Peptides against a protein of PDB entry 3KDP. Designs and how they scored, part 1

All scores and structures are predictions.

Target 1, 230 residues: chain A of PDB entry 3KDP
Amino acid sequence: PFLIFIIANIPLPLGTVTILCIDLGTDMVPAISLAYEQAESDIMKRQPRNPKTDKLVNEQLISMAYGQIGMIQALGGFFTYFVILAENGFLPIHLLGLRVNWDDRWINDVEDSYGQQWTYEQRKIVEFTCHTPFFVTIVVVQWADLVICKTRRNSVFQQGMKNKILIFGLFEETALAAFLSYCPGMGVALRMYPLKPTWWFCAFPYSLLIFVYDEVRKLIIRRRPGGWVE
Structure headers, positions and changes below count from the first letter of each chain, unless a header shows other numbers.
Peptide ipSAE is a variant of ipSAE made for these designs: the mean of its two directions, with the distance scale d0 fixed at 1.0 Angstrom where the peptide's residues are scored. Compare it only between designs on the same protein; published cut-offs may not carry over.
A fold fails the geometry check if it doesn't show the stated peptide or something in it is severely misdrawn.

## One batch from the design tools (peptide; aimed at target 1 F168 F171)

Design b1_p8_1 (made by RFdiffusion4)
Pose (drawn by RFdiffusion4):
Structure b1_p8_1 (pose): chain A 230 residues (1-230), chain P 8 residues (1-8)
Amino acid sequence: as target 1 above (230 residues)
Amino acid sequence: FFAFFFLF
């Protein structure tokens, strides 16, 4: 988001104070939760790892959290900023520029895509209404994430969901977001504004895409263990 | 309630 904020001079979809709600808020518990994960094989049947090669974090991993599942999380994140605004007037394209004027505290008279003229706090209360649910489609996608960052070889149906804590992380992560958006306060404290029902289910095809994509990866590997995918 | 159910 902060990347395109420079590219398409677009109204900032995800705010800073909004970001210290992901890893400090929703994400903390769900992550702590993997540490409680049983194995996927007789680990004490493999030679010991090798401090020089096969590192903790590596090419093949960053090529995933950033290069892959990372992007599909954003295509879902933007897609609802694009919905929050058009369902409120600003049909996408009439956005490719606004910022310069949009962020102006004096230009209280700005055309949308119909003619309606918005003040400052009038449209910002939508910009922050835009953060508030980017901050969700992010938590919504992290369901499909917290469930495939669970295993690295086994289908979720081979390993199942016996992690009676990771599941808590879900219920928490999600509900925490709702509370962070409906309590009388989170608006005037965090630029968090209540959401309309239709609003939450945005990232859903995307969460489910992240999900399906990862499952198919593991399968390939298990079918071709030396092959390219692995 | 369901969250605590799953913890047990």

Design b1_p8_1_s1 (made by RFdiffusion4, then SolubleMPNN; from b1_p8_1, 6 letters changed)
Fold by OpenDDE base, seed 4:
Structure b1_p8_1_s1 (fold): chain B 230 residues (1-230), chain A 8 residues (1-8)
Amino acid sequence: as target 1 above (230 residues)
Amino acid sequence: DLAKELLE
């Protein structure tokens, strides 16, 4: 998000505070919960990992986590961001290069895509209105990420949802997201303005996409061991 | 400042 903010010079899609809430708040318990995940049913049928040649974090895992899943997360967040700004009169094309004027407190006549002028205060309200839905979008996508991370090869349907700590993590991150989104004072304290409940659904297609993508990937791995998809 | 916070 920040890289696109710099490169495209768009209004800030996700605040630093929200990023910290993701990294330290919503992701910690879920990540820890994975340590308590049951071994895959076929793990004893696999050859033991060679600790000298087989890395715990291999290029495939990095590619999956950061190159694929991370990109889908970012796309989900940006989709929500662009939808919110478009609903407020700022079409995506108009946002390109707008940051300089957007962040200038002395410019109170920034035009939207329809010629409406926006004061600095109004722009900051809509910007901070984007932060919360972006955050929630990430959390909703993280549901899928966490679930798919339960296994490397087996389907979630094969593995099941038996990890109570993981389930707790899903509820915890959701509760935290709801708290940060709707608790009074969060707009002032964290620059996270309340979101309409409908914004929670904006991420669902992306969450589903991640889930389906990973399940298909795992299916391919199971059917074609040693393939490039591993 | 924002860049520093994100890189930390």
Scores: peptide ipSAE 0.009, ipTM 0.497, DockQ to the pose 0.021
OpenDDE base, seeds 1, 2, 3, 5: peptide ipSAE 0.010, 0.009, 0.011, 0.013; ipTM 0.485, 0.469, 0.530, 0.539; seeds 1, 2, 3, 5 fail the geometry check

Design b1_p8_1_s2 (made by RFdiffusion4, then SolubleMPNN; from b1_p8_1, 6 letters changed)
Fold by OpenDDE base, seed 4:
Structure b1_p8_1_s2 (fold): chain B 230 residues (1-230), chain A 8 residues (1-8)
Amino acid sequence: as target 1 above (230 residues)
Amino acid sequence: SLAEELLK
């Protein structure tokens, strides 16, 4: 999000504090939970890893985790961001290059896509209104990401939801998201204004997409072991 | 990490 903010010169989609909350608050417990995940049913049947040929973290895993899934997560967040701004009169095309004027407190007549003028304060309200749904979108997408990360090969339906720590992680990140979204004072303290409950649903298509994508990937791996999809 | 992805 920050790179796109700089490259496209759009209004800030996600604040630094929110990013820190994701990294330190929502990701830590889920990440720890994965360490306690039950091993895949076939893991003990595999040959020992050759440290010279078999990477602990291979390029395919990195590409999937940080490239593909991460890209879908980012797209989900940006989708929510663009929807909110569009509902407030700023179409995506109009946001390109708008940052300079958007962040200038002395410009109080920034026009939206429909010719309505926005004061600095009004713009910042809309911007901070975007931060919370963006964060919530990330959390909802993380539900799918965490669930799919339980296994590398087995379907979620095969592995099941037996890890109590993982379930706790899902609860914790959801509770944190609700806290940051609805607790009084978060708008002032964290620049995260409260959101309507309906905004939680904006992430669901992306969460489903990640889930389907990973299940299809795992299905392909099971049918064609050693393929490029691993 | 998701944090690194969010910075992208």
Scores: peptide ipSAE 0.013, ipTM 0.497, DockQ to the pose 0.032
OpenDDE base, seeds 1, 2, 3, 5: peptide ipSAE 0.010, 0.019, 0.011, 0.024; ipTM 0.463, 0.518, 0.426, 0.558; seeds 2, 5 fail the geometry check

Design b1_p8_1_s3 (made by RFdiffusion4, then SolubleMPNN; from b1_p8_1, 6 letters changed)
Fold by OpenDDE base, seed 4:
Structure b1_p8_1_s3 (fold): chain B 230 residues (1-230), chain A 8 residues (1-8)
Amino acid sequence: as target 1 above (230 residues)
Amino acid sequence: DKALELLL
């Protein structure tokens, strides 16, 4: 989010507070829950990792986490951001380069894509209105990310949802997201304005995409061991 | 209120 904010000079899509709520709030319990995941059924058929040659964090893991899944998550968040701004009169093309004028407190006549003028206060309300749905979008795609992280090779349908701590983590992150989104005073305290319940559904296609993508990847790995997809 | 109206 912040990189695109700088490169494209768009209004801030996700606040620092919301990022901290993700990294320290919603992701913590889910990440810990993976330590309690059952071993894959074929783990005893795999050769032990060579600690000298086989990295815990390899290029494949980095590519999967940051290059693939992280990009789908970012796309989901940005999709939600662009939809909200478009519904408020700011089409995606109009947002390019708008940051300078958007963040200027002295400019109270920033035009939207329809020629409506927006005061600084109105623009900041819309910006902070985007932060909560973007945050919720990340949480919803993280459901899929957490579920796919249960296994490296086996399908989730083969592994099952037996990890009670992971299930608890999914409920906890969702409850925390709902709390941060709807608790009175969060708009003042965290600049997280409440969102319509409909905004939760904006992330579902991306969450499904992550899940399907990883299940297909795992299917390919199972059918063609030693491929470039591993 | 206005934030809810903009979201609504």
Scores: peptide ipSAE 0.018, ipTM 0.462, DockQ to the pose 0.023
OpenDDE base, seeds 1, 2, 3, 5: peptide ipSAE 0.019, 0.017, 0.017, 0.017; ipTM 0.635, 0.430, 0.436, 0.464; seed 1 fails the geometry check

Design b1_p8_1_s4 (made by RFdiffusion4, then SolubleMPNN; from b1_p8_1, 6 letters changed)
Fold by OpenDDE base, seed 3:
Parts: C-alpha cells; structure tokens; sequence
Structure b1_p8_1_s4 (fold): chain B 230 residues (1-230), chain A 8 residues (1-8)
C-alpha cells in the first residue's frame, strides 16, 4: 500500500495506525497459532532438512508469500479503496498525482472527477473512511492466508481444522477488527471511521481466490512432485 | 457520499 502511495502519488490508502493494528493486533495471535499446527501426514516421508544448505525461508516461499499471496491481498485492499473513493466522486484516474494537493491543508478547493470542490476537512474524512474498510479487507483476506498456511503440500481438507488455537486466532482477529471498526471514539482515537457492514463482503471474493489458488497449487504439487510449482 | 452516510 505504501509503495503505491509513493509511486502513484495517491491519497493514503491505509493509515499508519491501521497498519500497526494489523501488524500488532490482528496478525499476532494467528501467527502464533501456526506453531501449534499438527504436522502434515507425509512429514516423516521427507528427508530431514540439511541445516547447512537448506534455508528455512527459500526463494520459492518468499515468492509465494510476498509475490503471489501478498499481491492478491494488496489488490483486495486497493480494490476496496478505489470503490470507496469512486463512490465519493474520485475516479481512480483522477487520484493519480492528487496526493500533493490532497494533503495540503491550505487548498480547500480540490476538485473531484465531477467538478465538486472538497475542503481539506472533507478530504480527510473520506481518507479516514477508506482506512477502516481497507483494514477489514486485509483481515478477511488474512483468514484465507492463515488457513492456507496450515499446510505446505496437503489440502486443508486433508489436514482439517483441528487446531483450536488457530480457530481462536481467527475469532480474535475478527472480533478485534469489529471492535476497532464500530467502537465509539475510534474515529478520533485511531482515525478509523465506522464501516458499513456491507464492506465486510467486499473482500470475500479475494479471500476465496487465495484459498482456491493455494488449493490448486497444492493439488498440482501432489500430482507432479518435483515440478516448478514446488 | 459514502463518507457523509457514515458520519450520520
């Protein structure tokens, strides 16, 4: 999100406080829960890792985590961001280069795509209105990310949902996201304005896409061991 | 606007 903010000079899609809420709030318990996941059924059929040659984090894992899954997560968040701004009169093309004028408190006549003028205060309300749905979008996509991280090769349907700590993590991150989105005063304290419940569903296609993508990947790996996808 | 509806 921050890279696109810099490169495209668009209004800030996700606030610093909302990023901290993701990194320290919603992601922490789910990440810890993976330490309690059951071993895959085929783990004893694999040779032990050579600690001198085999990295725990390899280029394939980085490509999967950041290049594939992380990209789909970012696309989900940005989709939500662009939809909200478009509903408020700012089409995606109009946002390019707008950041400089958007963040200038002395400019109170920034025009939207329809020629409507926006004060600095009005623009900041719209920006902070985007932060909460972007945050919730990330949480919803993280459900799929956490579930796919349960296994490296086996289907989630083969592994099952037996990890009670992981289930608790999913509940905790969702409850925290709801609390931060709807608790009175969060707009002032965290710059997270209230969220219409319909925005929770905006991320569901992306969450499903991540899940299906990873299940297909794992299926290919199981059918063709030693392929380029492994 | 969506923002105005969320502030009501």
Amino acid sequence: as target 1 above (230 residues)
Amino acid sequence: SLALELLQ
Scores: peptide ipSAE 0.011, ipTM 0.534, DockQ to the pose 0.021
OpenDDE base, seeds 1, 2, 4, 5: peptide ipSAE 0.046, 0.047, 0.047, 0.044; ipTM 0.742, 0.726, 0.743, 0.764; seeds 1, 2, 4, 5 fail the geometry check

Design b1_p8_2 (made by RFdiffusion4)
Pose (drawn by RFdiffusion4):
Structure b1_p8_2 (pose): chain A 230 residues (1-230), chain P 8 residues (1-8)
Amino acid sequence: as target 1 above (230 residues)
Amino acid sequence: FIAIFVLF
């Protein structure tokens, strides 16, 4: 988001104070939760790891969290900023520029895509209304994430969901977000504004995509263990 | 409630 904020001079979809709600808020518990994960094989049957090669974090990993499942998380994240604004007037393209004027506290008279003229606090209360649900489609996608960052070889149907804590992380993560958006206060404290029902289910095809994509990866590997995918 | 149940 902060990247395109520079590219398409677009209204900032995801705000800063909004970001210290992901890893400090919703994400903390779900992550702590993997540490409670049983194995995937006789680990005490493999030679010991090797401090020089096969590191904790590596090429093949960053090529995933950033290069892959990372992007698909954003395509879902933007897609609802694009919905929050058009369902409220600003049909996408009439956005490719606004910021310069948009962020102006004096230009209270700005055309949308119909003619309607918005003040400052009038449209910002939508910009923050834009954060508030980017901050969700992010938590929504992290369901499909927290469930495939569970295993690295086994299908979720081979390993199942016996992690009676990771599941808690879900219920928490999600509900925490709702509370962070409906309590009389989060708005005037965090630029968090209540959401309309239709609004939450945005990232859903995307969460389910992240899900399906990861499952198919693992399968390939298990069918071709030396092959390219692994 | 369901969450707490799942913990057990």

Design b1_p8_2_s1 (made by RFdiffusion4, then SolubleMPNN; from b1_p8_2, 6 letters changed)
Fold by OpenDDE base, seed 5:
Structure b1_p8_2_s1 (fold): chain B 230 residues (1-230), chain A 8 residues (1-8)
Amino acid sequence: as target 1 above (230 residues)
Amino acid sequence: EEALELLK
């Protein structure tokens, strides 16, 4: 999000506070829960890792986490961001290069895509209105990300949802996201303005996409072990 | 929506 903010010079899509809420709030319990996941049914049939050649974090893992899943996650957040701004009169093409004027408190006549002028205060309200839905979108996409991380090769349907700590983590991160989004005073304290409940659904297609993508990947691995997809 | 506006 911050890289696109710099490169495209768009209004800030995700605030520092919301990033901290992800990294320290919603991701911690889910990440810890993976330590309690049951072993895959075929684990004893796999060759042991060679500690001299096989890294725990390899190029394939980085590609999967950051290059594939992370990109789908980012696309979900940006989709929500662009939809909210478009509903407020700022089409995506108009946002390119707008940051300089957007962040200038002395400019009170920034025009939207329809010629309406926006004061600095109005612009900051709509910017902060984007932060919470972006955050919530990340949390909803993280549901799928957490579930796909349960296994390396087996389908989630084969593994099942028996990890009670993981289930607790899903509820905890969702409850925390709801608390941060709707608790009175969060707009003042954290610049997290409340969002319409409908914005939670904007992430669902991307969450489903991640889940389907990983299940297809795992299916390919099971059918063609030792392929480039593994 | 009105309730959310009051929280803003």
Scores: peptide ipSAE 0.019, ipTM 0.406, DockQ to the pose 0.026
OpenDDE base, seeds 1, 2, 3, 4: peptide ipSAE 0.014, 0.015, 0.009, 0.008; ipTM 0.482, 0.488, 0.408, 0.414; seed 3 fails the geometry check

Design b1_p8_2_s2 (made by RFdiffusion4, then SolubleMPNN; from b1_p8_2, 6 letters changed)
Fold by OpenDDE base, seed 5:
Structure b1_p8_2_s2 (fold): chain B 230 residues (1-230), chain A 8 residues (1-8)
Amino acid sequence: as target 1 above (230 residues)
Amino acid sequence: SLALAILL
């Protein structure tokens, strides 16, 4: 979000507070839960890692986590952001370069795509109204990310959902996201305004895409060992 | 970590 905020000069898509709520809140229990995942059924058929040549964090892992899955997650967040701003009169093309005037507290006549003027206070309400749905979008795509991280090669359907700590993590992160989004006073304390329940569904196509993408990747690895995808 | 990639 910050890179696009700087490059495109758009209104801030995700605030520092919402980021801290992800990194220190919703992601912690899910990440810890992976330590309790059972080994895959084929682990004893794999060759040991060579400690001298093979890195624990390799280029394939970085490409998958940050370059592929991370990009789909970011696209999901930005989709929610652009939909909310469009519903408030700001079309995506109009947002390019708008940050300079958007963040200026002395400009109270910023026009939207329909010629409606917006005060600084009204603009900041809309900006902070985007932060909470963006945060919730990240939590929804993290469900898929956590589930695909259960296995490296086997399908999740082969592994099953037997890890009770992981299931607890999915409920905990969702409950925390709902608490931060809807608890009275969060608008004052965290600048997180309550979101309409419909915004929870905006991320579902992206969450499904992440899951299907990884299951197809794993299927290719199982059918064609030694491919560039491995 | 993945949130850091969403952060960037």
Scores: peptide ipSAE 0.088, ipTM 0.867, DockQ to the pose 0.032
OpenDDE base, seeds 1, 2, 3, 4: peptide ipSAE 0.086, 0.087, 0.083, 0.087; ipTM 0.866, 0.866, 0.861, 0.867

Design b1_p8_2_s3 (made by RFdiffusion4, then SolubleMPNN; from b1_p8_2, 6 letters changed)
Fold by OpenDDE base, seed 4:
Structure b1_p8_2_s3 (fold): chain B 230 residues (1-230), chain A 8 residues (1-8)
Amino acid sequence: as target 1 above (230 residues)
Amino acid sequence: ELAQQLLE
């Protein structure tokens, strides 16, 4: 989010506070829950990892986590961001380079894509209105990410949803996301304005995409061990 | 403001 914010000079898609809420709030319990996941059924059939040669975090894992899944997550967030701004009169093309004028408190006549002028206050309301749905989009996509992280090779359908702590984590992060989104005063305290419940569904296609993508990946790994996908 | 308060 911040890289695109800097490179494209667009209005801030996700606030620092919302990022902290993701990293420290919604992701902590889910991440801890993975420590309680049942071992994959074939784990005892695998050769032990060589701690000298086999890194715990390898390039393939980094590529998968940041290069593939992370990109889909970012796309989901940005999709939600662009939809919200478009619904408020700011088409994606108009956002390019707009940051400088957007963030200038002395400019009160920033035009949208339809020639409507926006005061600084109005622009900041719209910006902060984007932060919450972006945050919620990340949480919804993280559901899929957490579920796919249960296993490296086995399908989630093979592994099952037996980890009660993981299930609790999914509910906790969702409840926390709802709390941060709808609790009175969060707009002032965290600059997280309440979102329409419909915005929760904007992330679902991306969450499904992540899930399907990873299941297909795992299916390929199971069918073709030692392939480039592993 | 909160981030600034934490850095101060």
Scores: peptide ipSAE 0.007, ipTM 0.442, DockQ to the pose 0.020
OpenDDE base, seeds 1, 2, 3, 5: peptide ipSAE 0.014, 0.009, 0.013, 0.010; ipTM 0.445, 0.463, 0.501, 0.508; seeds 1, 2, 3, 5 fail the geometry check

Design b1_p8_2_s4 (made by RFdiffusion4, then SolubleMPNN; from b1_p8_2, 6 letters changed)
Fold by OpenDDE base, seed 4:
Structure b1_p8_2_s4 (fold): chain B 230 residues (1-230), chain A 8 residues (1-8)
Amino acid sequence: as target 1 above (230 residues)
Amino acid sequence: ELAEKLLE
């Protein structure tokens, strides 16, 4: 989000506080829950990892986590961001380079895509209105991400949802997301304005995409061991 | 204010 914010000079899609809420709030318990995941059924049939040659975090894992899944997550967030801004009169093309004027408190006549002028206060309300749905989008996508992280090769349907701590983590992160989104004062305290409940569904296609993508990947790995997707 | 306090 910040890279695109800087490169494209768009209004801030996700606040720093919201990012901290993701990294330290919603993602912490789910991440810890993975330590309690049951071993994959074939784990004892695999050769032991060579700690000198086989890195715990390899290039393939980095590529999958940041290059593939992370990109889908970012796309989901930005999709939500662009939809919200478009609904408020700011089409995506108009956002390019707008940051400078957007963030200038002395400019109170920033025009949207339809020629409507926006005061600084109005713009900041819209910006902070984007932060919460972007955050929620990330949380919803993280559901799929967490679930796919249960295994490296086995399908989630093979592994099952037996990790009660992981299930708890999913509920916890969702409850925390709802709390941060709807608790009175969060708009002032965290610049997270409440969102319409419908915005929770905006991320579902991306969450499903991540899930399906990973399941297909795992299916390919199981059918073609030693392939490029492993 | 809370966010600012958390980042201090």
Scores: peptide ipSAE 0.007, ipTM 0.455, DockQ to the pose 0.024
OpenDDE base, seeds 1, 2, 3, 5: peptide ipSAE 0.008, 0.007, 0.007, 0.009; ipTM 0.450, 0.432, 0.486, 0.493; seeds 1, 2, 3, 5 fail the geometry check

Design b1_p8_3 (made by RFdiffusion4)
Pose (drawn by RFdiffusion4):
Structure b1_p8_3 (pose): chain A 230 residues (1-230), chain P 8 residues (1-8)
Amino acid sequence: as target 1 above (230 residues)
Amino acid sequence: PLAFFFLF
């Protein structure tokens, strides 16, 4: 988001104070939760890891959290900023520029895509309404994430969901977000504004895409263990 | 309730 904020001079979809709600808020518990994960094989049947090669974090990993499942999480994140604004007037394209004027605290008279003129706090209370659910489609996609960052070889149907704690991380993560958006206060404290029902289910096809994509990966590997995918 | 159910 902060990247395109420079590219398409677009109204900032995801705000800073908004981000220290991901890894400090919703994400903390779900992540702590993996540490409680049983194995996928007789680990004490493999030679010991090798400090020089096969590192903790590596090419093949970053090529995933950043290069892959990372992007698909954003295509879902933007897609609802694009919905929050059009369902409120600003049909996408009439956005490719606004910021310069948009962020102006004096230009209280800015055309949308119909003619309607918006003040400052009037449209910002939509910009923050834009954060508030980017901050969700992010938590919503992290369901499909927290469930495939669970295993690295086994289908979720081979390993199952016996992690009676990771599931808690879900219920928490999600509900935390709702509370962070409906309590009388989170608006005037965090630029968090209540959301309309239709609003939450945005990232859903995307969560489910992240999900399906990862499952198919693992399968390939297990069918071709030396092959390219692995 | 369901969250605490899954913990046990």

Design b1_p8_3_s1 (made by RFdiffusion4, then SolubleMPNN; from b1_p8_3, 6 letters changed)
Fold by OpenDDE base, seed 3:
Structure b1_p8_3_s1 (fold): chain B 230 residues (1-230), chain A 8 residues (1-8)
Amino acid sequence: as target 1 above (230 residues)
Amino acid sequence: DEALALLE
């Protein structure tokens, strides 16, 4: 998100506080829960890793985490961001290069795509309104990310949802996201304005996409072991 | 706040 903010000079799509809420709030318990996951049924059929030649983090893992799943997460968040701004009169093409004027508190006549002028305060309300749905979008996509991380090769349907700590993590991150989104005063304290409940559903297609994508990937790996997808 | 009402 921050890279696109700098390169495209768009209004800030995800606030620093919301990033901290993701990194320290919603991601920690789910990540820790993976330590309690049961081993895959085929783990004893695999040779032990050679610590001298085999990296724990390889190019394939980086490609999967950042190049594939991370990109889908970012796309989901940005989609939500662009929809909200478009609904408020700012079409995506108009946002390019707008950051400098958007963040200037002395400019109170920034025009939207329809020629409506926006004060600094009005622009900041819209910006902070984008932060919460972006955050929620990330959390909803993280549900799928966490579930697919349960296994490397086996389907989630083969592994099952037996890890009670992981299930707790899913509820915890969701409850925290709801609390941060709807608790009175969060707009002032965290710059997270409340969102319509409908915005929770905006991320569901992306969450489903990640899940289906990974299940298809795992299916290919099981059918063609030693392929380029592994 | 009219801006919040537009977001509702």
Scores: peptide ipSAE 0.026, ipTM 0.482, DockQ to the pose 0.020
OpenDDE base, seeds 1, 2, 4, 5: peptide ipSAE 0.011, 0.020, 0.010, 0.012; ipTM 0.504, 0.551, 0.483, 0.471; seeds 2, 5 fail the geometry check

Design b1_p8_3_s2 (made by RFdiffusion4, then SolubleMPNN; from b1_p8_3, 5 letters changed)
Fold by OpenDDE base, seed 4:
Structure b1_p8_3_s2 (fold): chain B 230 residues (1-230), chain A 8 residues (1-8)
Amino acid sequence: as target 1 above (230 residues)
Amino acid sequence: DLAKELLE
């Protein structure tokens, strides 16, 4: 998000505070919960990992986590961001290069895509209105990420949802997201303005996409061991 | 400042 903010010079899609809430708040318990995940049913049928040649974090895992899943997360967040700004009169094309004027407190006549002028205060309200839905979008996508991370090869349907700590993590991150989104004072304290409940659904297609993508990937791995998809 | 916070 920040890289696109710099490169495209768009209004800030996700605040630093929200990023910290993701990294330290919503992701910690879920990540820890994975340590308590049951071994895959076929793990004893696999050859033991060679600790000298087989890395715990291999290029495939990095590619999956950061190159694929991370990109889908970012796309989900940006989709929500662009939808919110478009609903407020700022079409995506108009946002390109707008940051300089957007962040200038002395410019109170920034035009939207329809010629409406926006004061600095109004722009900051809509910007901070984007932060919360972006955050929630990430959390909703993280549901899928966490679930798919339960296994490397087996389907979630094969593995099941038996990890109570993981389930707790899903509820915890959701509760935290709801708290940060709707608790009074969060707009002032964290620059996270309340979101309409409908914004929670904006991420669902992306969450589903991640889930389906990973399940298909795992299916391919199971059917074609040693393939490039591993 | 924002860049520093994100890189930390």
Scores: peptide ipSAE 0.009, ipTM 0.497, DockQ to the pose 0.021
OpenDDE base, seeds 1, 2, 3, 5: peptide ipSAE 0.010, 0.009, 0.011, 0.013; ipTM 0.485, 0.469, 0.530, 0.539; seeds 1, 2, 3, 5 fail the geometry check

Design b1_p8_3_s3 (made by RFdiffusion4, then SolubleMPNN; from b1_p8_3, 6 letters changed)
Fold by OpenDDE base, seed 4:
Structure b1_p8_3_s3 (fold): chain B 230 residues (1-230), chain A 8 residues (1-8)
Amino acid sequence: as target 1 above (230 residues)
Amino acid sequence: SLAELLRE
């Protein structure tokens, strides 16, 4: 989000503090929970890893985590961001290069895509309104991401949801998201304005997409071991 | 606006 903010010069889609809350708050407990995940049912049938040739973190894992899932996650967040801004008169194309004028408190006549002028205060209200839904979108997508990360090869339906620590992690990140979204003062402290509960569902298609994508990927791996999809 | 709707 921040890279796109810099490169495209768009209004800030997600605040730095919010990003920090994702990285340190919502992701830590879930990530730790994966250490307690039960081994895949077929792990004992696999050859032992050669520590000299087989890396714990290989290019494929990096590509999956950051190049694929991470991109889908970012797209989900940006989708929410663009929808909110578009419904407030700022079409995606109009946002390109708008940051300089958007962030200038002395410019109170920034035009939207329909020629409506926006004061600095009005612009910041809509910007901060985007932060919470973006954050919630990330959390909802992270549900799927965490669940799919339970295994590398087996389906979640095969592995099951037996890791109580992982389940706790899902509740923890959800509770944190609810806290940051609805606790009084978060708009002032974190620039996260509260959102209607119904807006949580905006991320569900992306969460489902990630889940389906990974299940299909794992299915292909199981049917065609050693393929490019592995 | 959607921003208003989100804040309700």
Scores: peptide ipSAE 0.007, ipTM 0.416, DockQ to the pose 0.024
OpenDDE base, seeds 1, 2, 3, 5: peptide ipSAE 0.013, 0.008, 0.007, 0.015; ipTM 0.501, 0.439, 0.493, 0.546; seeds 1, 2, 3, 5 fail the geometry check

